# Peptides against a protein of PDB entry 6UG1: the designs that were tried, part 57

Target 1, 304 residues: chain A of PDB entry 6UG1
Amino acid sequence: SNEERKRRKYFHMLYLVCLMVHGFIRNEWINSKRLSRKLSNLVPEKVFELLHPQKDEELPLRSTRKLLDGLKKCMELWQKHWKITKKYDNVGLYMRTWKEIEMSANNKRKFKTLKRSDFLRAVSKGHGDPDISVQGFVAMLRACNVNARLIMSCQPPDFTNMKIDTSLNGNNAYKDMVKYPIFWCEVWDKFSKKWITVDPVNLKTIEQVRLHSKLAPKGVACCERNMLRYVIAYDRKYGCRDVTRRYAQWMNSKVRKRRITKDDFGEKWFRKVITALHHRKRTKIDDYEDQYFFQRDESEGIPD
Target 2, 301 residues: chain A of PDB entry 6UG1 as posed
Amino acid sequence: SNEERKRRKYFHMLYLVCLMVHGFIRNEWINSKRLSRKLSNLVPEKVFELLHPQKDEELPLRSTRKLLDGLKKCMELWQKHWKITKKYDNEGLYMRTWKEIEMSANNKRKFKTLKRSDFLRAVSKGHGDPDISVQGFVAMLRACNVNARLIMSCQPPDFTNMKIDTSLNAYKDMVKYPIFWCEVWDKFSKKWITVDPVNLKTIEQVRLHSKLAPKGVACCERNMLRYVIAYDRKYGCRDVTRRYAQWMNSKVRKRRITKDDFGEKWFRKVITALHHRKRTKIDDYEDQYFFRRDESEGIPD

## One batch from the design tools (peptide; aimed at target 1 H22 K272 V273 H279)

Design b2_p23_7_s4 (made by RFdiffusion4, then SolubleMPNN; from b2_p23_7, 13 letters changed)
Fold by OpenDDE base, seed 2:
Structure b2_p23_7_s4 (fold): chain B 304 residues (1-304), chain A 23 residues (1-23)
Amino acid sequence: as target 1 above (304 residues)
Amino acid sequence: TFDYLLENMEEYLKLFEELLEEL
């Protein structure tokens, strides 16, 4: 019905806000001064120097290569620190079906919210789920004075799916779900004026995204619980930005149709949410990023 | 209103963490 379509749209909006605020709160927690002091000790001086290369005036690419090598070594150090990777409880922050949402609304299970103290302890010990691990990795880079963002791929239920039964095939569901991350890192390259993508936990990859990312889910089974729609970046200065354009090859033709921002009402509303979570002034880094997104939109073209 | 949701986001997040917890 038209009522069910409205209900799913509004529930998607509510769910999206809550995911985005969750990302904001986790971004505050990883700014902990106590955690920063502990995590800085994991990074040797030689690796710190690679993270902070001098500008090569002859060939800026040499400075970028040092930064990339420093980030690779930080991923290796992080793997040594992280002792226990827990499985997600149920589906974690991956996308739920409408049927799962309706069933859970009837079965009030008190889930236990992870407290800030428990999160900081988990990161310090190297014990937790993959999301806690990625968040801790961002905290370690920030402890080394690296301009690192926490990235969250927000997975609200698909309001464009009007099927009543959205039951997923059970047997490989967890393996296909966790094939691609929900949380990752971006690092500002001051030499190339670009964000470097870092997945320290899942794919263990570093990318300079041009047209497509390895972190973008591919295949029907992987997209059932992980649809690239809302990739939100949280920086160390409490900036909040939509960076979906970086990771979406087909933003205009495919991704936009699955977003609340497909219409003017949704665009205005989503802009209000981003503005409410964006607690810093605009910088030249934002100008370079917006220029990159503009060039990506022109290169994709308008869908026929 | 959605503006009230934005003003009370921590409370709604607690409610929604509780909802995500119930999910």
Scores: peptide ipSAE 0.026, ipTM 0.660, DockQ to the pose 0.086
OpenDDE base, seeds 1, 3, 4, 5: peptide ipSAE 0.024, 0.025, 0.025, 0.022; ipTM 0.680, 0.666, 0.669, 0.646; seeds 3, 5 fail the geometry check

Design b2_p23_8 (made by RFdiffusion4)
Pose (drawn by RFdiffusion4):
Structure b2_p23_8 (pose): chain A 301 residues (1-169, 173-304), chain P 23 residues (1-23)
Amino acid sequence: as target 2 above (301 residues)
Amino acid sequence: EEEEENEELIKEAEELAEELLPR
């Protein structure tokens, strides 16, 4: 019914707001001073110097390379620090079906509250699922004074799914791509470097294609790329989906609430509500990348 | 006034997130 269609659109907006705010608060917890000081001693002087390379006037590229080596070394040592990698209970934060949600609302059960202290204890011990692990990795980079963003791929239920049944054909297929990952600024190449230290264990300087964007019909059942939100050290919140969307204006726009005008205005209201800092020059360099990327997409196939 | 409305929105979303996300 048209009524159920409207409810799905609203609940989608509601669940999306909650997800994005969770990203906002979790990013705050990541900045915890007490935790940062402990995680900093995990980084040797050698790697620390690689994470803060000297300006190389003749060839800025060498500085970028040193940072990449540093990022690689950090990924490695984080693989060692993280001693216990749990499985997501049930579905984690991957996209759920309308049926699944209706049924979760029906069954209230008992839910162990988490709070901030328990999160900190888990990151210091090295116990957690991949979301906790990548988030802790970002906290470590920040304790070393690197401009690290937390990236979250918000996976609200699909408001474009009109079906009354909503059934699907696997765990391994869900976890192929991450919900959380990291970006780090390169002041020499003036670009954001994408880092996934937990799932794909890769570092990529995304230009026109990214390894992180999910592919194949089966894998996209639980992970439909729509809202890639980046949170930074100074409490910025930016929609970074353009970096990770091969067909943004075609494939992805149909799945976002921003396809109509009311949707874009509303979404902007939320982003602004979550962006608690003023514009820096880096924001401009990023907008330039996005503009060029937006103009290079062209006609679809 | 806009800042206050944003703070209220954040607080309400936080409370709802505590109920919705675990389910």

Design b2_p23_8_s1 (made by RFdiffusion4, then SolubleMPNN; from b2_p23_8 with E1S E12K E18K E19K R23L)
Fold by OpenDDE base, seed 5:
Structure b2_p23_8_s1 (fold): chain B 304 residues (1-304), chain A 23 residues (1-23)
Amino acid sequence: as target 1 above (304 residues)
Amino acid sequence: SEEEENEELIKKAEELAKKLLPL
């Protein structure tokens, strides 16, 4: 019905705000000074120097290569630190079906909210789910004075799916779900004026995204619980930015149709949500990023 | 103020997130 369409749109908006606030809160927790002091001790001086290379004026690419090598070594150090990767309880922060939402409303499941103290202990011990692990990796880079962002791929229920029963039948449903991450890292390269994408936990990859990311879900089964729609970046200064354009190959033709921002009302509303979570002034880094997004929009063109 | 409205919205969203999400 038209009423159910409105209800699903509203619930999608509400759920999206909750996810974005969750990302904001986790971004505050990883700024903990106590955690920072512990995590900085995981990084040897030689690796710290690679994270902070001198500017090579003749060949800036040499400085970028040192940073990339430093980030690779940080991923290796993080793997040594992390002792226990827990499975997600149910689907974690992956996308729920409408049926799962309706059934969960009827079942008063006590959601165990993770306290800040429990999170800090989990990161410090290296015991937790993949999301806690990625968040801890961002905290370690920030402890080394690296301009690292926490990235969250927000998975609100699909308001474009109007099916009554949206149950997902699949023997490998969990493996397909966790094939691609929900959380990852971005690091600012001051030499190339670009963000470097880092997945320290899932795919264990570092990339400089041009047109395609390895972190973008591919295949029907993987996209059922992980649709690339709202990739939100949280920086160390409490900036909040939509970075979906980096990871979406087909923003205009495919991704936009599944976002609340498909219409002017949804665009204006989503801008208000971003603004409410954005607690810093604009910087020259934001100008370089917006220029990159503009060039990506022009190069995609208008879908036929 | 618009800031106070945004803080109240964030607080409401945080409270709702605590109910809906494993924070």
Scores: peptide ipSAE 0.033, ipTM 0.643, DockQ to the pose 0.681
OpenDDE base, seeds 1, 2, 3, 4: peptide ipSAE 0.032, 0.031, 0.032, 0.032; ipTM 0.658, 0.648, 0.660, 0.670

Design b2_p23_8_s2 (made by RFdiffusion4, then SolubleMPNN; from b2_p23_8 with E4K E12K E18K E19K R23L)
Fold by OpenDDE base, seed 1:
Structure b2_p23_8_s2 (fold): chain B 304 residues (1-304), chain A 23 residues (1-23)
Amino acid sequence: as target 1 above (304 residues)
Amino acid sequence: EEEKENEELIKKAEELAKKLLPL
């Protein structure tokens, strides 16, 4: 019905706000001074120097290469630190079906919310789910004075899906679900004036995204619980930015149609949500990023 | 202290959710 379409749209908006606030809270927790002091000790001086290369005046690319090598070594150090990767309870923060939401509303299952103290302990010990691991990696880079962002791919239920949900087959569904991450890292390259994408846990990759990312879900089965629609960046200064354009090859033709921002009301609303979570002043880094997004929008073109 | 800070953050999150939801 038209009423059910409206209900699903509003529930999507609610769920999206809750996810974005969750990302904000986790981004604050990873700024813990106690955690920072512990995680800085994981990074040897030689690796710290690679993270902070001098500007090569002859070839700025040499400085970027040092930073990339430092980030690779940090990823290796993080793998050594992380002892136990727990499976997600149910689907974690991956996309739920409408049927799962309706069934969950009937089940008074108290979701055990992870407390800040338990999170800090989990990161310090290297014991937790993949999300905690990525968040801890961002904390380690921030402890080394690296301008690292926490990235969250927000997975609200698909308000464009009006079908009755078919049962997803259990065991293969988990492997397909976790094939691509929900959380990752971005690091500012001051030499190239670009964000470097780092997935330290899932794909264990470092990339300089041009037209497409390895982190963008591909294939029907993977996209059932991980649909790239809202990629939100949380920085160390409590900045909040929509960075979906970086990871979406087809923002205009495909991704926009599945976002709340497909209409003017949704665009204005989503801008209010971002503004409410954005607690810092604009910087030259935001200017370079917006210029990159503009160039990516022009290069995609307007869908006919 | 850390528990009060968490409760305040949760409360701010709930207030933000109530303010941002077009009910």
Scores: peptide ipSAE 0.037, ipTM 0.669, DockQ to the pose 0.106
OpenDDE base, seeds 2, 3, 4, 5: peptide ipSAE 0.033, 0.034, 0.035, 0.030; ipTM 0.656, 0.655, 0.682, 0.640

Design b2_p23_8_s3 (made by RFdiffusion4, then SolubleMPNN; from b2_p23_8, 7 letters changed)
Fold by OpenDDE base, seed 3:
Structure b2_p23_8_s3 (fold): chain B 304 residues (1-304), chain A 23 residues (1-23)
Amino acid sequence: as target 1 above (304 residues)
Amino acid sequence: SEEEENEKLIEEAKKLAEKLLPL
């Protein structure tokens, strides 16, 4: 019905705001000075020097290579620190079906919300789910004075899916679900004027995204619970930015049709949400990023 | 306390959600 379409659109918007606020709160928690002091001790001086290379005036690419090597060593150090990767409770922050949402509304299961103190303890001990692990990795890089962002792929229910019975086949679903991350890291490369993508936990990869990312879900089964639509970046200065354009190869032709921003009302609304979560002034880093997004929009073209 | 700061953040987040939701 038209009413069910309106209900699903509204519930998608509500769920998206709750996810974006969750990312904002986790980004504040990883700025903890107490956590920073503990995590800085995990990084030897030699690795700190690689994270902060001098500018090579002859070949700036040499400075980027040192930073990439420093980030690789930080991923190795983080894997040694992280002792226990817990499975997600149910589907974690992956996409739920409409049926699962309706069934969960009937089941008053009190989700135990993780407190800040419990999160800081989990990161300090190296015990938690993959999302806590990625968030702790961003905290470690920030403790080393690296300009690292927390990235969140927000997975609200698909308001464009009007099918009633999307029973996802249960058992093989977990491996396919966790094949691609929901949280990852970006690091600012001051030499190339680009963001470097880092997945320290799931794919254990570092990439400089040009046209496509390895972190973008591929295949039907993986896309059922992880649909790339809203990739939000949270920086150390409480900046909030939509970075979906980096990770979406087909933003205009495919991704936009699945976003609330497909119409002018949704675009204006989503801009208000971003503005409310963006607590810093614009910087030259934002100018370089917007220029990169513009070039990516021009290179994709208008969908025929 | 750290708990009161977390409760304030959750309340601010709820108030923000209420303001940003088209009722």
Scores: peptide ipSAE 0.037, ipTM 0.691, DockQ to the pose 0.108
OpenDDE base, seeds 1, 2, 4, 5: peptide ipSAE 0.035, 0.033, 0.036, 0.036; ipTM 0.685, 0.656, 0.686, 0.690

Design b2_p23_8_s4 (made by RFdiffusion4, then SolubleMPNN; from b2_p23_8, 7 letters changed)
Fold by OpenDDE base, seed 5:
Formats: sequence, structure tokens, C-alpha cells
Structure b2_p23_8_s4 (fold): chain B 304 residues (1-304), chain A 23 residues (1-23)
Amino acid sequence: as target 1 above (304 residues)
Amino acid sequence: MEEEENRELIKKAAELAKKLLPL
């Protein structure tokens, strides 16, 4: 019905705000000074120097290569620190079906909310789910004075799916779900004026995204619980930015149709959400990023 | 201090969520 379409749209909006607020709170927690002091001790001086290379005026690419090598070594150090990767309880922050949402409303499952103290202990011990691990990795880079962002791929229920039963039948449903991350890292390269994408936990990859990311879900089974729609970046200064354009190959033709921003009302609303979570002034880094997004929009063109 | 600050941040975030919902 038209009423059910409206209900699903509003529930999607509510759920999206809750996810974006969750990302904001986790971004605050990883700024803990106590955690920072502990995590800085994981990084040897030689690796710290690679994270902070001098500017090579003759060949800026040499400085970028040092930074990339430093980030690779940080991923290796993080793997040594992390002792226990827990499976997600149920689906974690991956996308729920409408049926799962309706059934969960009837079942008073006590959602055990992770406290800040429990999170900080989990990161310090290296014991937790993949999301806690990625968040801890961002905290370690920030402890080394690296301009690292926490990235969250927000997975609200699909308001474009109007099926009554949305049950997912798959023998490998969990493996397909966790094939691609929900959280990752971006690091500012001051030499190339670009964000470097870092997945320290899932794919264990570092990339300079031009047109395609390895972190973008591919295949029907993987996209059932992980649709690239709202990739939100949280920086160390409490900036909040939509960076979906970086990871979406087909923003205009495919991704936009599944976002609340498909219409002017949704676009205006989503801008208000971003603005409310964005607690810093604009910087020249934001100008370079917006220029990159503009060039990506022009190069994709208008879908036929 | 850190737990109270965290409670206030969660409260502010919940208040923000209420303001941002088109209710």
C-alpha cells in the first residue's frame, strides 16, 4: 500500500539517524586520551617516521610511498595486537530485512548496549567484533597524530523493497554478509591531496580509490545485507561527511535510487542530518574532496 | 567524568535524533 511505503520510508530515515549517531559516538570513544596513550606504544619510532615523511619537493610520490608503507606496517602491528575476533551477534550492523524488524519488535530482546568502558577495554585487550577492531585501528593511527577518519557504511532497511516477506534464504548467508566490511579507515595524504582507503581487518587492503573500490560489495548475495548507499566519514575533529561518491561507481544510475536523497525532500533532510553531526569548520581538505566528488559526478554522466 | 560525558553525549545524540526525525 501507499501507507506501507510511507511507513518504510520513515522507518528507514529513523534507522539511518540511529546508525549515523552510533558512528558519531564510536568516533568520540576512539578519541579517548587514555586509549591513545596505550595504542601509541604499539607503533615503533621507525613506523612513526614512515607515517610522517618529509615532503619530497622533487617527487611527492616518494612521500606517499613512505606513508603507504607506514600504513601497511600499522596493519601488520594491528594484526599482532588483535587476539580474538568475535563473530557478530546475529547480523551486527548489517542490513536487516523488514520481516526481521517486525519480528524483533515483538521479541523484547534485551539489546546489550556496549558501554564506553567495555569498548575501551575490548580495544586495549584486542578482543572484539570486526567493527571494534577497525575502530581501534583508527584510534591507533590518531594516537600517532595521523589524520585518520572512521568510515561507516550505514545499512538501514531497504525502503525500496516493498515485499511482505523479505526472508533471506542462503546456506552461506553469514559468510556472504561479512565478505565486505561495514567499518573501515581513511587516511589523508597531504602530498597527493587525496584520501587513502584502509581496511585493516576484513580485506586487509590499502587502496587509493580512483573509480572503483575493493570495499564496494559485489554480487547479489553480498548486497542482500550490505548495500553501498550511505558511506559516512567521521574525522578526529568531529567532522561528518558523506563520502559515498568515492566508493560508488554508479552513484547517479544505481545508488541514488536506493537513497533517501532520491527526491528533494530527502536530500534536504539528509543535509540537515549531516550538518547536525558536523561539529567543525570547513577546511582545504574538504575543498579537495568536494572537487574530487564533482569530477566523479561529471565523469559518470547522467544515466540514460 | 568520562562516563558522565558519555551519558551526556548519548543524551545529546538522542535529542538530536528526535529533532532530525520528521515527526
Scores: peptide ipSAE 0.031, ipTM 0.665, DockQ to the pose 0.108
OpenDDE base, seeds 1, 2, 3, 4: peptide ipSAE 0.029, 0.031, 0.029, 0.030; ipTM 0.654, 0.645, 0.659, 0.656

## One batch from the design tools (peptide; aimed at target 1 V17 C18 V21 K115)

Design b2_p24_1 (made by RFdiffusion4)
Pose (drawn by RFdiffusion4):
Structure b2_p24_1 (pose): chain A 301 residues (1-169, 173-304), chain P 24 residues (1-24)
Amino acid sequence: as target 2 above (301 residues)
Amino acid sequence: SFDELLSEFDDEHKELVEDLMKDV
């Protein structure tokens, strides 16, 4: 019914707001001073110097390379620090079905509250699922004074799914791509470097294509790329989906609430509500990348 | 889950969600 259609749109908006805010508060917890000081001693002087390379006037590229080596070394040592990698209970934060949600609302059960202290304890011990692991990785980079963003792929239920049944054909297929990952600023190439230290264990300077965007019909059942939100050290919140969307204006726009005007205005209201800093020059460099990327997409196939 | 997300919010964040959803 048209009524159920409207409810799905609303609940989608609601669940999305909650997810984005969770990203906002989890990013706050990541900045914890007490935890940062402990995680910093995990980084040797050699690698620390690689993470803060000197300005090379003649060829800025060398500086970028040193940072990449540093990022690689950090990924490696984080693989060692993280001793226990749990499985997501049930579905984790991957996209759920309307049926699954309706049924979760029905069954109330008992849920162990988490809170901030328990998160900190888990990151210091090295115990957690991949989300906690990557989030902790970002906290470590920040303790070393690197401009690290936390990236979250918000996966609210699909408001474009009109079906009354909503059934699907696997765990391994869900976890192929991450919900959480990291970006680091390169002051020499003036670009954001994408880092996934837990799932794909890769570092990529995304230009026009990215390894992180999910592919194949089976994998996209639980991970439909729509809202890629970046949170930074100074409490910025930016929609970074353009970096990770091969067909933003075609494929992805149909799945976002921003397809109509009311939707875009509303979404902007939330982003602004979550962006608690003023504009820097880096924001401009990023907007320039997005503009060029927006104009290079062209006609679809 | 939705309930798990809400459990982690303080009063200020719940009020913020409500204010953001008011004109919907």

Design b2_p24_1_s1 (made by RFdiffusion4, then SolubleMPNN; from b2_p24_1, 11 letters changed)
Fold by OpenDDE base, seed 5:
Structure b2_p24_1_s1 (fold): chain B 304 residues (1-304), chain A 24 residues (1-24)
Amino acid sequence: as target 1 above (304 residues)
Amino acid sequence: TFEELLMEFNEEQKKLIEELLKDI
């Protein structure tokens, strides 16, 4: 019905804003001065120097290579720090089915919330789920004065899916779900004027995204609970930006059709959400990023 | 869970969410 379509759109928007606010809160928590002091001690001086290379005036690419090597070493250090990776309870922050949403509304379970103090303790001990681990990695880079963003792939329920039952049957559902991350890191390369993508936990990869990312979910089973639709970047200065264009190869032809921003009302609403979560002034980094997104839109073209 | 997320929000964050959803 038209009513069920409106209801699913509303719940999509509700989940989206709550997920985006959660990302904002986690981004604030990882700015903890107490945590920063502890995590900076994990990074040896030689690795710190690689994270802060001098500009090579002859070949700026050498400076980028030092930064990349520093980031690789930080990932290795982070793996040594992290002791226990917990599985997600149920589906974590991956996409729920409409049936799961309806069933959860009926279930008066006592939910356990993770307090800020518990989060900081979890990161400090190296005990937690993959999301806490990624968030802690971003905190470690920030503790080393690296311009690192927390990236969140927000997974609201699919309002374009009008099927009544979308129950996902299968023992492999969890493995397929966690194949791609929900949280990762981006690091600003001041030499190339680009964001470097870092997945320290799941794929354990560093990439300089041009046209496609390894972090973009591929295959039907993986896309059931992880659809690349809303990739949100939270910076150390409480900036909030939609960076979906970086990770979407087919933004205009495929991804946009599954976003609330497919129509003018949804675009205006989503801009209000971004604006409400964006607590800093524009910078030249934003200009370089927007220029890159523009070039990516032009190169994709208008879908026929 | 999503319900766990809602419980993590302070009153200001809840009010912000409500304000962002009021026109829908």
Scores: peptide ipSAE 0.493, ipTM 0.913, DockQ to the pose 0.785
OpenDDE base, seeds 1, 2, 3, 4: peptide ipSAE 0.490, 0.421, 0.403, 0.414; ipTM 0.913, 0.893, 0.887, 0.891

Design b2_p24_1_s2 (made by RFdiffusion4, then SolubleMPNN; from b2_p24_1, 10 letters changed)
Fold by OpenDDE base, seed 4:
Structure b2_p24_1_s2 (fold): chain B 304 residues (1-304), chain A 24 residues (1-24)
Amino acid sequence: as target 1 above (304 residues)
Amino acid sequence: TFEELLSLFNEEQKKLIEELLKDV
């Protein structure tokens, strides 16, 4: 019905804003001075120097290679620090079905909210789910004065799915769900003027995204609970930016159709949400990023 | 649940969410 379409759009917006605010809060917690002092001690001087290479005037690519090597070593150090990876409770922050949302509305289950103190203790001990681990990795890089941002792939319920029963069949639902991350890291490369993508936990990969990312979910089963639609970046200065264009190969042809931003009302609303979560002034880094997104939009072309 | 999601937030954050959803 038209009413059910409106209801699903509303719940999509509701979940989206809640997820985006959650990402903002986790980004604030990552900036803990107490946590920073503890995590900086995990990184030896030689690795710190690789994270802060001098500019090679002959070949700037050598400086980028040092940074990449430093980031690789940081991932290895982080794996040694992280002792216990907990499974998600149910689906974590992956996409819920409409049936799960309706059933949850009837069940007054108290969600165990992780308190800030518990989060800081979890990161500090190396005990927690993969999301806490990624968030802690971003905290470690920030503790080393690296311009690292937390990336969150927000998974609101799919308002484009108008099926009444959206029950997911399958014994492998959890494995397919966790195949791709919800949280990852980006690091600013001041030499190439680009963001480097770092997944320290799930795929354990570093990439310089040009056209495609390894972190973009592929296949029907993986996309049931992880659809690339809203990739939000939270920086160390409380900036909030939509970086979906980096990770979406087919932003215009495929991704846009599944976003609230498909219409003018949704675009204006989503811009209001981003603005409310963006607590810093614009920088030259934002200019380079916007130029890259523009070039990516031109290169995709108009969908036929 | 929506209540579960709301339980993640303090009162200021709930008010922000409500303000962002008032026109929806």
Scores: peptide ipSAE 0.380, ipTM 0.885, DockQ to the pose 0.739
OpenDDE base, seeds 1, 2, 3, 5: peptide ipSAE 0.363, 0.367, 0.360, 0.361; ipTM 0.880, 0.888, 0.888, 0.880

Design b2_p24_1_s3 (made by RFdiffusion4, then SolubleMPNN; from b2_p24_1, 12 letters changed)
Fold by OpenDDE base, seed 1:
Structure b2_p24_1_s3 (fold): chain B 304 residues (1-304), chain A 24 residues (1-24)
Amino acid sequence: as target 1 above (304 residues)
Amino acid sequence: TLEELLSLFDEKTKKLIEELLKDL
């Protein structure tokens, strides 16, 4: 019905706000001074120097290569620190089906909410789910004075899916779900004026994204619980930015149709949410990023 | 339900959601 379409759109919007606020709170928690002091001790001086290369005036690319090598070594150090990777409880922050949402409304499941103290302990010990691990990695880079962002791929239920039953095949569903991350890192390269993508936990990859990312879900089974629609960046200064354009090859033709921002009302509403979560002044880094997004929009073209 | 969705988050997260929902 038209009413069910409106209900699903509203519930999608509400769920999206909850996820974006969760990302904001996790970004605040990883700024903990106590955690920062502990995590800085994981990074040897030689690795710290690679994270902070001098500008090579002859070949700026040499400075970027040093930073990339430093980030690779940090990813290796993080893997040594992380002792226990827990499975997600049920689907974690991956996309729920409408049926699962309707069935959950009937089942008062006591969700064990992770408190700030428990999060800080989990990161400090290296014991937790993949999301906690990525968040801790961002905290370690920030402890080394690296301009690292927490990235969250927000997975609200698909309001464009009007099917009642999407029977997800049980056993393979978890492997396909966790094939691509929900959380990752971006690091500012001051030499190339670009964000470097870092997945320290899932794919264990470092990328300089131009047109496509390895972190973008591919295949029907992976896209059932991980649909690239809202990639939100949280920086160390409590900036909040939509960076979906970086990871979406087909932003205009495919991704936009599945976003609340497909219409003017949804665009204005989503802009209000971003503005409410954006607690810093604009910087030249934002200008370089917006210029990159503009060039990506021009290169994709307008969908026919 | 909204209550179940909110139950996934801590009290600080719930308060911030409630504040954001008043301004939206």
Scores: peptide ipSAE 0.227, ipTM 0.843, DockQ to the pose 0.303
OpenDDE base, seeds 2, 3, 4, 5: peptide ipSAE 0.035, 0.033, 0.144, 0.067; ipTM 0.746, 0.721, 0.807, 0.783

